# Peptides against a protein of PDB entry 4N78, part 240

Target 1, 186 residues: chain A of PDB entry 4N78
Amino acid sequence: HFQVICRLLGYQGIAVVMEELLKVVKSLLQGTILQYVKTLMEVMPKICRLPRHEYGSPGILEFFHHQLKDIVEYAELKTVCFQNLREVGNAILFCLLIEQSLSLEEVCDLLHAAPFQNILPRVHVKEGERLDAKMKRLESKYAPLHLVPLIERLGTPQQIAIAREGDLLTKERLCCGLSMFEVILT
Target 2, 155 residues: chain B of PDB entry 4N78
Amino acid sequence: MAELQMLLEEEIPGGRRALFDSYTNLERVADYCENNYIQSADKQRALEETKAYTTQSLASVAYLINTLANNVLQMLDIQASQLRRMESSINHISQTVDIHKEKVARREIGILTTNKNTSRTHKIIAPANLERPVRYIRKPIDYTILDDIGHGVKW

## One batch from the design tools (peptide; made by RFdiffusion4, then SolubleMPNN)

Design b2_p24_5_s3 (from b2_p24_5, 9 letters changed)
Fold by OpenDDE base, seed 5:
Parts: C-alpha cells; structure tokens; sequence
Structure b2_p24_5_s3 (fold): chain B 186 residues (1-186), chain C 155 residues (1-155), chain A 24 residues (1-24)
C-alpha cells in the first residue's frame, strides 16, 4: 500500500503530505499535549519516593497507583491526551513507512537506470574467469546504452542539456544520502 | 515557406484551373470531331484525325494530372516536414517543463530531508543551526548496497 | 501558440535558475 501511495503521490505529493503532517504534529505537541503535560506536572505529587523493594512488585504498583490515582483516573488523559499521542505516533510511523517505501522505489529506479548510466553491476567471477575480461565484456555490452554519451555525440545542444539534467535527476535520489525521517525526529 | 506558399497560392490552383480549362477544351474538341465526322466525305480521314486529337488530349490531361499530383505531393512533404519540426519543438518544451516540475518537486521534498548520519551513535544530534541549508553532499551512489537485493543476474 | 510556450519556458528557466538546486 505504501509503495502504491509513493508511486501515486510522487515527490510533490509526498512533500505536501509530510508538510501537512508536520503541521498537525506541531499543533498537537504545542497545543493539546503541552497543555496536558503542564496540567499533569501540576497535579504530580511533589514528593514521590521510591518505595522500598521489600513491598514487592504488587505493593510498589499499588503505591504508585495510589500516588498517581488522580492522574490515572483523569478521564481526559485517556481520551484526549493519549489519542493525540497516538496521532503523533501514527504520523511518525507513516513518515517512516513512506520514506522506506520511497527508498525502495528510488532504488528500483536507480537499478533500472544503471545500464544507461554506465553503472555496471559487480561481476560474479566464476572459477577460471578473469575479472578484467568479464568486466570488459560487460562494458562492451552496455556501452551502446550509455544515454548521455550517445546524445552528446548525436544530439543537439538542447537535447544534450536535457539529457544531462535528466541523468542528474535520475542519479540524485533521496535514498542516496537524505532522510526525511531524521528531520521529523528532529 | 516561399515554396509552400507558391504551391498553395499559385501552382496548385493554377493546375486545377488548367484541368478545368482542359475539360472545356476537350469538350470543344469532341464537338469538333463529331461534326467533322458527320460532315466529312472521307470518314476514314475524319476518324484518323479524331484519333490524333484523342491521343493529344489524353496526353495533355495526363501531363496536367501528373504535374498537379507532383505539386500536391511536394506540398504534403513540406507540410509534413513542418509538422515534424513543430513536434520536435513541442517535445523539447514538454521535456523541459517536465524537468522543471521535477526539480520543483525535489526542492519541496528536499526541504524535508537531512543528510543521513552514518555515525553509529543513535544519538539524535539535533543539528544546532536548523537554518543552514543542508548542503546536498553528492555522494557517489554506491549501488553495491543493492547487490544483495534481488537475484542479481548471475552472469 | 508555440511562441507563447517558448516564452513560458524561458520564464520557467529563469525562475529555476534563481532557485536553489534540488535537495540543497
């Protein structure tokens, strides 16, 4: 599904969606969540000492439950604050999954373009074959497919410019060194 | 352009007019031949004359048709060439527009990206100055990372 | 018209030159 979304939206659509999600997340964080956090901080017990380990896990849990009873029973915390946190979490996950899917699409595009861009796969050398000879054969095989050199030789200046720009755009992908998710976490 | 204009405005209309005039002339020749045959005491001579006029008339019509056809073909060739040039220009514009749109899209998404930190330390280092445009470091695309993904063509 | 498209193209090219490169 995410792959289809990436294909459908493209870079433009993904950018728009991500920007809107960031706005929503920012609004949630700076608005409702912040307000709830402030409220929670106000109602938090000023002195909450760690109970003695001797009370065991149930006793410790009961102690904290008692100390935090007002917070835990705060209905708005469960309904509104947790929902907003869920929305933020979902937004983050969505961004992650979109980036991953986009990366896969970009990788696929790069692989498809590679023969046309003088990018040769690593040659698996069978026993007894010279790596150099095999590499030369591959180079010779794909040489006619090198688009930019071909157009540079046969094309008009305008066509050459377009070909170079197209080649650059094909090579420059997000997966090559950029991350959207890291920005979102920031 | 001048050649096409000459064909469209002068040669082809002229050829059509010539054919029309030829038709009128042929009708006159036919009438003449008919009358000559009826009035002539020597019907054989009249027939031979008619044959000669018929041959001449057919030759003239054939010539006019051929000339007109050639002019029309030439016109079509010129127009086809013009259309090809226009198509090439349109394609160039279209490609340039597509590249531009792609660049715009990439700028928009690029604003939402940062350089992948290769550092092993999971520390979310908040870039201190958010304002510095993350210079796209053109790292050579290492496609070797993809070598393990998919059945590489075992050559 | 082709001329209008060319003009639009030139405008777009000029605008594109003024913008930072993609992903910078």
Amino acid sequence: as target 1 above (186 residues)
Amino acid sequence: as target 2 above (155 residues)
Amino acid sequence: SLAEMEEQLQKMLQENQSLPPPFE
Scores: peptide ipSAE 0.012, ipTM 0.625, DockQ to the pose 0.358
Fold by OpenDDE base, seed 2:
Structure b2_p24_5_s3 (fold): chain B 186 residues (1-186), chain C 155 residues (1-155), chain A 24 residues (1-24)
Amino acid sequence: as target 1 above (186 residues)
Amino acid sequence: as target 2 above (155 residues)
Amino acid sequence: SLAEMEEQLQKMLQENQSLPPPFE
């Protein structure tokens, strides 16, 4: 699903969606969640001592439940605050998954374009074969497929310019060095 | 442009008119030949004359048709060339627009990105002193030591 | 008149003869 979304939206569509999600997250964090956190901080027991280990894990848990009983029983916390936190979480996950899907798509595009752009994979060299010789053979094999040089030889000046720009756009992808998700986390 | 205009306005219409006139003339020639044959005392001569006229007339019509056909073909070639040029121009514009749109889109998404921290592969400088792997003697954790501390809630 | 037609035909023939033979 995310792959399809990435393909349908393209860079522009993804950008718009991400921007809107960021706005929503910001609004939730600075608005409702912040208010609830402030309120919770105010009502939080001022003195919550760690119970003695002698009560065991269940006893300690019960102690904390008792201390926080009023907070836990607050209906709005469950219905509103936790819902907003879920929304934020979902938004973050969505952004992550979109970025991952986009990265995969970009990698695929790069791989498909590689033979046409003089980008050759490192071939596994069997013992005794020179890497250089294999690479030269590959280069010679794919040389006729290099698009930009081909167009430079056969095309009009305008076509050459377009081909060069297209080649550049094909090579430059987000996955090569950029992350959206890191921006979202900041 | 001038050549195409001449073909469309003068040469092709002119050729069509010439062909039509030729048709009319052929009919007259036929009538003449028929009458001449009937009236002539020398039927053989009249026949030979008719053959000559027929051959000439057919040749002239063939020439007119050929000329007209060539002019039409030339016209079509010129038009086809014009269409190809227009197509090329449209394609160029389209590609330019697409590239521009893509650049804009990339800028828009780009503002939402940061550089991936390429973790500099810190050369794990292998510490020179291979600390001998301390033989992890798995001492069996004697859990009996915990027996005294755990006030087991006697369910 | 037939004579006028003949003259016109002869004129046409001469004009057509002045046209290079289509097959040369």
Scores: peptide ipSAE 0.016, ipTM 0.610, DockQ to the pose 0.007; fails the geometry check
Fold by OpenDDE base, seed 1:
Parts: sequence; C-alpha cells; structure tokens
Structure b2_p24_5_s3 (fold): chain B 186 residues (1-186), chain C 155 residues (1-155), chain A 24 residues (1-24)
Amino acid sequence: as target 1 above (186 residues)
Amino acid sequence: as target 2 above (155 residues)
Amino acid sequence: SLAEMEEQLQKMLQENQSLPPPFE
C-alpha cells in the first residue's frame, strides 16, 4: 500500500503530506498534549515515596494505582489525550513507512537506470576468474547502453541538455544520504 | 516552407488545371479524329493518324497525372515531416516542464530531509533553524549504501 | 504538349476542309 502511495504521490505529493502531518503533530504536541501534561504535572502527587520492597510487586502496583487513581480515572485523559497521542504515533509511523517505501522505490529506479549510466554491479567472481577481466567484459557489454554519451554523440544540443539533466535527476536520490524520518523525530 | 507553399499554391493547382485542360483538349481531338475519318477518302490513313494522336494524348495525360501525383506525395511528405518536428518540439517542452516540476518537488521534499549522520557521535540536535537551505552536497552517490538495504541480488 | 497536338490537329482539320468535296 505504501509503495502505491509513493508512486501516486511522487516527491511533491509526499512532501505535501509530510508537511501537513508535521503541522498536525506540532499542533497536537504544542496544544492539547502540552496542556494535559501541564495539568497532569500540577495534579501529580508532590511526594511519591517509593514503597518498601517488602510489599512485593503487587503491593507496589496497588500503591501507585492508589496514588494515581485520580489521574487514571480522569475521563478526559483517556478520551482526548490518549487519542491525540495515538494520532501522533500514527503520524510518525506513517512517515516512517512512507520513507521506507520511497527508499525502496528509489533503489529500484537506481538499479534500473544503472546499466544506462555506466554503473555496474560488483560481479561475483567465481574462483579462478580475474575480477578485472570480468568487469571489462561487462563494461564492454553495456557500453552501447550508456545513454548520455550516446545522446551527446547523436543528439541535438537540446536533447543533450535534457539527457544530462535527466541523468542527474536519476542519480540524485534521497536514499543516497538523506532522511526525512530523522527530521520528524527531531 | 517555400517548397510546400509552391506545391500548395502553384504546382498542385497548376497540375489540376492542366488535367482539366487536357480533358477538354482530348474531347476536341476526338471530335477532330472522328470528323477526319468520316471525311477522308483514305480511311486507313485517317485511322493511323487517329491512333497516333490517341497514343500521344494518353501519354500526355499519363505524364500529367504522374506529375500531379508526385507533387501531392511530396506535399504530404513535407507535411508529415513538419508534424514530426512539431511533435518533437512539443515533447521537448513537455520534458523540460517535467524536469522542472521534478526539481521543484525535490527541493520541497529536500527541506524535509537531513543528512544521514553515519557518525556514531552524539545526536547534535541541530536547532530547527528553518532558514538554511539544505545545500544538497553533491557527494558522489556511494551505491554501496544500497547494499545493506537491498537483499543483495545475487547475480 | 497536348496544346501543340491540338494545334496540329486543328491545322490538319483546316487543311482537310480546304480540299474540294469528292465529286460523285
């Protein structure tokens, strides 16, 4: 599903969606969530002493449940605050999944373009074959597919310019060194 | 352009007129041959003359038709070539626009990206200074980074 | 040219018309 979304939206669509999601997340964090956190901090018991270890895990849990009972029972916290937190979480997950899907698509594009851009995969050399000889054979095999040099030789100046720009756009991808998700976490 | 114009305005219309005139002339020739045959005491000679004129007339008409046909074909070829050139121009413009749109889109998404810090060092939370255009550092694309993400296509 | 043929035919026609009618 995310792959299809990435294909449909493209870079521009993804950017727009992510920007809007960031705005929503920011709004939720700075607005409702912040207000609830402030309120919760005010209502939080000032002195929460660690119960004695002798009460065991169930007793300690009951102790904290009792101290936090008023907070836990606050209906608005469950309905509004937790819902907002879920929305934030979903937005983050969405961004992550979109980035991952986009990266996969970019990789596929790079792989498909590679033979046309003089990018040869590292060939697994069988034992006894010289890597250099195999690479040279591959280079010679794919040399006629080099699009930019071909167009430079046969094309008009305008076609050459477009080919070069297209080649550059094909080579430059986000997956090569950029992360959107890191910005979101930031 | 000049050649196409000559074909459209002069050669083809001229050829059509010539054919029309030829039709009229052929009718006159036919009438003449008929009358000559009727009036001639030597019917055999008159017939041979008629055959000669008929052959010549047919050859002339055939030539006119061929010339006109060739001119029409040439016209169509020129027009087809012009259309191909126009198509090429449109495609070029379209591609240019698409490239531009893609560049804009990439700038937009680029604002939402940060460089993957491979450095193990502490998350320097770069302050969200909105303003610095993420200078796309054209580092040579190290495709080896893709080796870890992709299930290695075992070639 | 077809026009030249027409002219020649007309000339021939005129020449033939100038011939006296065959006497019965």
Scores: peptide ipSAE 0.016, ipTM 0.591, DockQ to the pose 0.005
Fold by OpenDDE base, seed 4:
Structure b2_p24_5_s3 (fold): chain B 186 residues (1-186), chain C 155 residues (1-155), chain A 24 residues (1-24)
Amino acid sequence: as target 1 above (186 residues)
Amino acid sequence: as target 2 above (155 residues)
Amino acid sequence: SLAEMEEQLQKMLQENQSLPPPFE
């Protein structure tokens, strides 16, 4: 599903969606969630010491549950605050999945373009074959497919310019060194 | 352009008119030959004359058709060449626009991106010596780094 | 060739033009 979304939206569409999601997340964080956090901080017990480890995990949990009983019973926390947090979480997950899907699409594009861009696949050398010889054979095999050099030889100056620009755009992908998800987390 | 115009406005219409006129003339020739054969005392001579006119008429029509056909073919070739040039121009414009749109889109999404922190574990101790500008040997992009991402999707 | 045919046709036309027009 996310792959289809990525294909449909393209870079521009993804950018728009991501920007809007960021706005929503920021709005939720700076608005409702912040207000709830402030309120919670006011009602939080002034002194909450870590219980002794001797109480075990269940006892510690009960201790904190007791200390936070009034907070947990706050009805708006469950209905509004947690819902907003879920929305934020969903937005983050959506962004992550979109980025992952986009990365996959970009990788596929790079792989498909590779034979035309003088990018040779890693060759598994069988026992007894020289890597250099095999690489040379591959280079020779794919040499006629190199689009930019071909157009440089046969094309008009305009075609050459377009081919070079296209080649550059094909090579420069987000997956090569950029992350959107890190920006979302900041 | 002048040649195409001449073909469209003068040569082809002229050829069509000539062919039409030839049709009318052929009918007249046929009528003449028929009447001449009926009225002539020497039927053999009249027949030979008819054969001669028939041959002439056929040759004339064949010439007219050939000329017209050649002119039409020439016209079509010129038009085809023009269309190819137009197509090339349109393609160039289209590609330019697409590249531009793509660049804009990439800028927009680029604003939403940050560089992946490759944990350079190794402090590249900047060698004190200004290493000669290492010719950016475009290291082939090792796409194997991406192999780990793709293994999860069994196609 | 088309050119050869055209030349032959033209030659035939010229040869036959020596015939008196049927309308004289």
Scores: peptide ipSAE 0.013, ipTM 0.609, DockQ to the pose 0.008

Design b2_p24_5_s4 (from b2_p24_5, 11 letters changed)
Fold by OpenDDE base, seed 3:
Structure b2_p24_5_s4 (fold): chain B 186 residues (1-186), chain C 155 residues (1-155), chain A 24 residues (1-24)
Amino acid sequence: as target 1 above (186 residues)
Amino acid sequence: as target 2 above (155 residues)
Amino acid sequence: SLEQMRQELEQLLQENQALPPPFE
């Protein structure tokens, strides 16, 4: 689903969606969540000792549940604060998944463009074959597909310029060194 | 342009008119030949004259058709060339616009990105301003990085 | 008259002769 979304939106659409999500997240964090957190900090037990580890996970959980009973039972916390936290969480996950999907698409694009850009795959050399000879054969095989040199030879100046720009745009992808998710986390 | 205009406005219409006129003339020639043959005492001579007129008429019509056909072909070639030039121009503009749109899109998304290498070292410091223009590092892309992403053949 | 038709035909033929000979 996220791959389809990436394909549908493209870079422009993804950017718009991400920006809006960031705004929403910011609004939630700075608004409702912050207010609830402040309120919670005020009502939190001043002294809450860590229960002994001997109580085990269930006992520890029960202890904390008892200490926080009034807070946990606060209806507004459940309805508003937790919902907002879920929204933030969903937004973060969405951004992560979009980035991952976009990266996959970009990789595919790079792979498809590689033969046309004089990017040769690492050839598995079978025992007894010279790597150099195999690479030369591969280079010779794909040489006619090199788009930019071909257009430089046969094309108009305008076509050459477009080809170079296209080549550059094809090579420059986010997956090569950029992360959106890291920005979202900051 | 002048040549195309001449073909469209003068040569081709003129050729069509000439061909139409030739049809009318051929009918007259036929009538003449028939009457001449009937009225002539020397049938052999009348026949030879008819042959001569027939040959001449056919030659003239053939010439008119050939000339008209060539003019039409020339017109079509010129028009085809013009269309090709227009197509080339449109394609160039379209490609330029597409490239521009892509650049804009990439700039916009780029603002939402950070360098992976720098982010590893920097503690998630909440960027004060989310809108940092990400400078595209135009470094030669080492595509070996892609080896670990996707269905890349684990060598 | 036949003679008039002949003259018209000759004139038409002369007008057609002004057309360059078909490329042999």
Scores: peptide ipSAE 0.029, ipTM 0.568, DockQ to the pose 0.008
Fold by OpenDDE base, seed 1:
Structure b2_p24_5_s4 (fold): chain B 186 residues (1-186), chain C 155 residues (1-155), chain A 24 residues (1-24)
Amino acid sequence: as target 1 above (186 residues)
Amino acid sequence: as target 2 above (155 residues)
Amino acid sequence: SLEQMRQELEQLLQENQALPPPFE
């Protein structure tokens, strides 16, 4: 599903969606969640002493549950605050999955374009064959597919310019060194 | 462009007119030949003359048709070439626009990105001074320090 | 007269002969 979304939206559509999600997340964090956190901090017990270890883990848990019972049972916290946190979480997950899917699509595009751009994969050389000889054979095999040199030889100046720009755009991808998700987390 | 205009405005219309005139002339030639054959005392000579005129007239019409046909073909070729050039121009513009749109899109998404921190795996150069593994002397956590803080409910 | 028609036709044919013979 995310792959299809990435294909349909492209860079422009993804950018728009990401921007809107960031706005929503920011609004949730700075608005409702912040207000609830501030309120919770104000109503938190000022003195929360560590119970004696002798009560064991269940007793300690019950102690803290009792101290926080009124806060935890506050209906608005459960309905509004937790829902907002869920929305933030979903937005983060969505961004992550979109970035991952986009990266996969970009890698696929790069791989498909590679033969046309004189980018040859490192071929696994079987033990007895010279790497250099195999690489030369591959270079020779794919040499006629080099698009930019071909157009430079046969094309008009305008076609050459378009081909070069297209080649550059094909080579430059986000997956090569950029992350959207890291920006979302900051 | 000038050649196409000349073909459309002068050569093809002129050729059509010439062909029409030739057709009309053929009718006159036919009438003449018929009358000449009927009225001539020397029918053999009249027949030979008729054959000559017929051959000449047919040759002239054939020439006019061929010329007209070639001009029409040339016109069509020029028009086809013009259409191809226009198509190429449109395609070029379209590609330019698409590239521009893509660049804009990439800028927009680019502002939402940061460089991947290639975690330089700093080889944690193990400090040469093997600090003697401080024997983690499990100091028993003396929980007695907490004894004074808990007011145990006496039952 | 037939002779006048002949002369007109010959003139027309001469005008048409000014077109290069297709078969040469």
Scores: peptide ipSAE 0.028, ipTM 0.583, DockQ to the pose 0.007
Fold by OpenDDE base, seed 5:
Structure b2_p24_5_s4 (fold): chain B 186 residues (1-186), chain C 155 residues (1-155), chain A 24 residues (1-24)
Amino acid sequence: as target 1 above (186 residues)
Amino acid sequence: as target 2 above (155 residues)
Amino acid sequence: SLEQMRQELEQLLQENQALPPPFE
């Protein structure tokens, strides 16, 4: 599903969606969530001593439940604040999944383009085969597929320029060293 | 341009007219040959004359058809060449626009990106496959960085 | 007359004399 979204949106569409999601997240965090957090901080018990370990986990839980009873029962916290937090969480997850899907698509594109860009796959050398001979055979096999050199020889200056630009765009992908998700988390 | 115009306005219409006239002439030749054969005392001579006229008439028509056909083919070739040039121009523009759009899109998404912290750890020691004949200065795009992305396509 | 028709046809045929096919 996310792969299809990535294919449909492309880089521009993904950028727009990510920007809008960032705006939504920012709005939720700086607005409603921040207000609730501030309010909660004000009403939090000033002195919350850790109960003695002797009460065990159930006793400790009951203690904290009792201390926070009024806060937990606050209806607006459950209905509004938690919903907003869910929305933020969903947005973050969406961004993560989009980035992952985009990375996969980019890798696939790079792999598909490799034979046309003089990028030879790693050859598994079987025992007894000369690596050099195998590599030479592969080079010879794929040499006619090298698009940019082919166009440079046979194409017009305009076609050559387009081919070079296309080649550059094909090589330069986000997955090679860029992360969107890290920006979202910051 | 001038050649195409000449073909369209003069040569092809002229050839069509000539062919039509030739049809009319053939009818006259046929009538003559029939009458001549009936009226001639020397039937053999009349027959030979008819054969001669028939051969000449057929040759003439064949020539006219061939000339017309060649002119039409030439016209079509010129038009096809023009269309190919136009197509090439349109394709060039289209590709230029697409590349531009892609560059813009990439800039936009690029603003939303930061450099991945290359964790110090595994120097993917590109196996110095020393044995790769560096014939072509392959700027080896080391895609090994992509190995850690997704389901680890081991190159 | 047949002779007039012959002459007219010969003239028409001469006018339509297909240039000898260029030697391929």
Scores: peptide ipSAE 0.026, ipTM 0.582, DockQ to the pose 0.008
Fold by OpenDDE base, seed 2:
Structure b2_p24_5_s4 (fold): chain B 186 residues (1-186), chain C 155 residues (1-155), chain A 24 residues (1-24)
Amino acid sequence: as target 1 above (186 residues)
Amino acid sequence: as target 2 above (155 residues)
Amino acid sequence: SLEQMRQELEQLLQENQALPPPFE
């Protein structure tokens, strides 16, 4: 689903969606969630001692539940604050999944374009073969597929310009060094 | 343009008219040959004359048809060439626009990105330095990143 | 007259710039 969304929206559509999500997340964090957190901090027990380790994990959890019982049972916290936190969480997850899907799409594009852009995969050299000789053979094999040099020889100046720009756009991808998710986390 | 116009407005219509006139002339030739054969005391001479006129008339018509056909073919070739040139121009414009749109889109999404810090330091880049996401680091495409992702793409 | 028609036809044939009859 996310792959389809990435393909459908393209870079521009993804950018718009991400920007809007960031605005929503920011609004939720700085607005409702912040207000609730401040309120919760005010009503939090002033003294919460660490329970003895002897109570085990269930006992410790129960202890904290008891100390926070009134807060946990607060209806507005459950309905509003937790809902907003869920929305933020969902937004973050959505952004992550979109970025991952986009990265996969970009990688596929790069792989498909590689033979046409003089990008050769690292060939596994069998024992006894010279890596250089094998690479030269591969280069020679794929040389006729190099699109930009081919168009430079056969194409019009306009076609050459377009081919060069297209080649550049094909090579320059976000997955090569950029992350959207890191921006979302900041 | 001038050649195409000449073909469309003068040569082809003129050729069609000439062909029509030739048809009319052929009817007259036929009538003449018939009457001449009937009235002539020398039937053999009349027949030879008829053969000569027939051959000449057919040759004339053939020439007119050939000329007209060639002009039509030439017209079509010129038109086809013009269409190809127009198509090429449209394609060029379209591609230029698409490239421009793509560049704009990439800039827009680019501002929402930061450089992948390979350094383990989770520096939470404090929002304060809205350092404009540094330009597409034309770092050489580290295709080693492709090695890890490529395993998941089930073709 | 047949002769007049012949002359007219010859003139028309000349005007049509028809390929000269194949020289026998």
Scores: peptide ipSAE 0.029, ipTM 0.573, DockQ to the pose 0.008

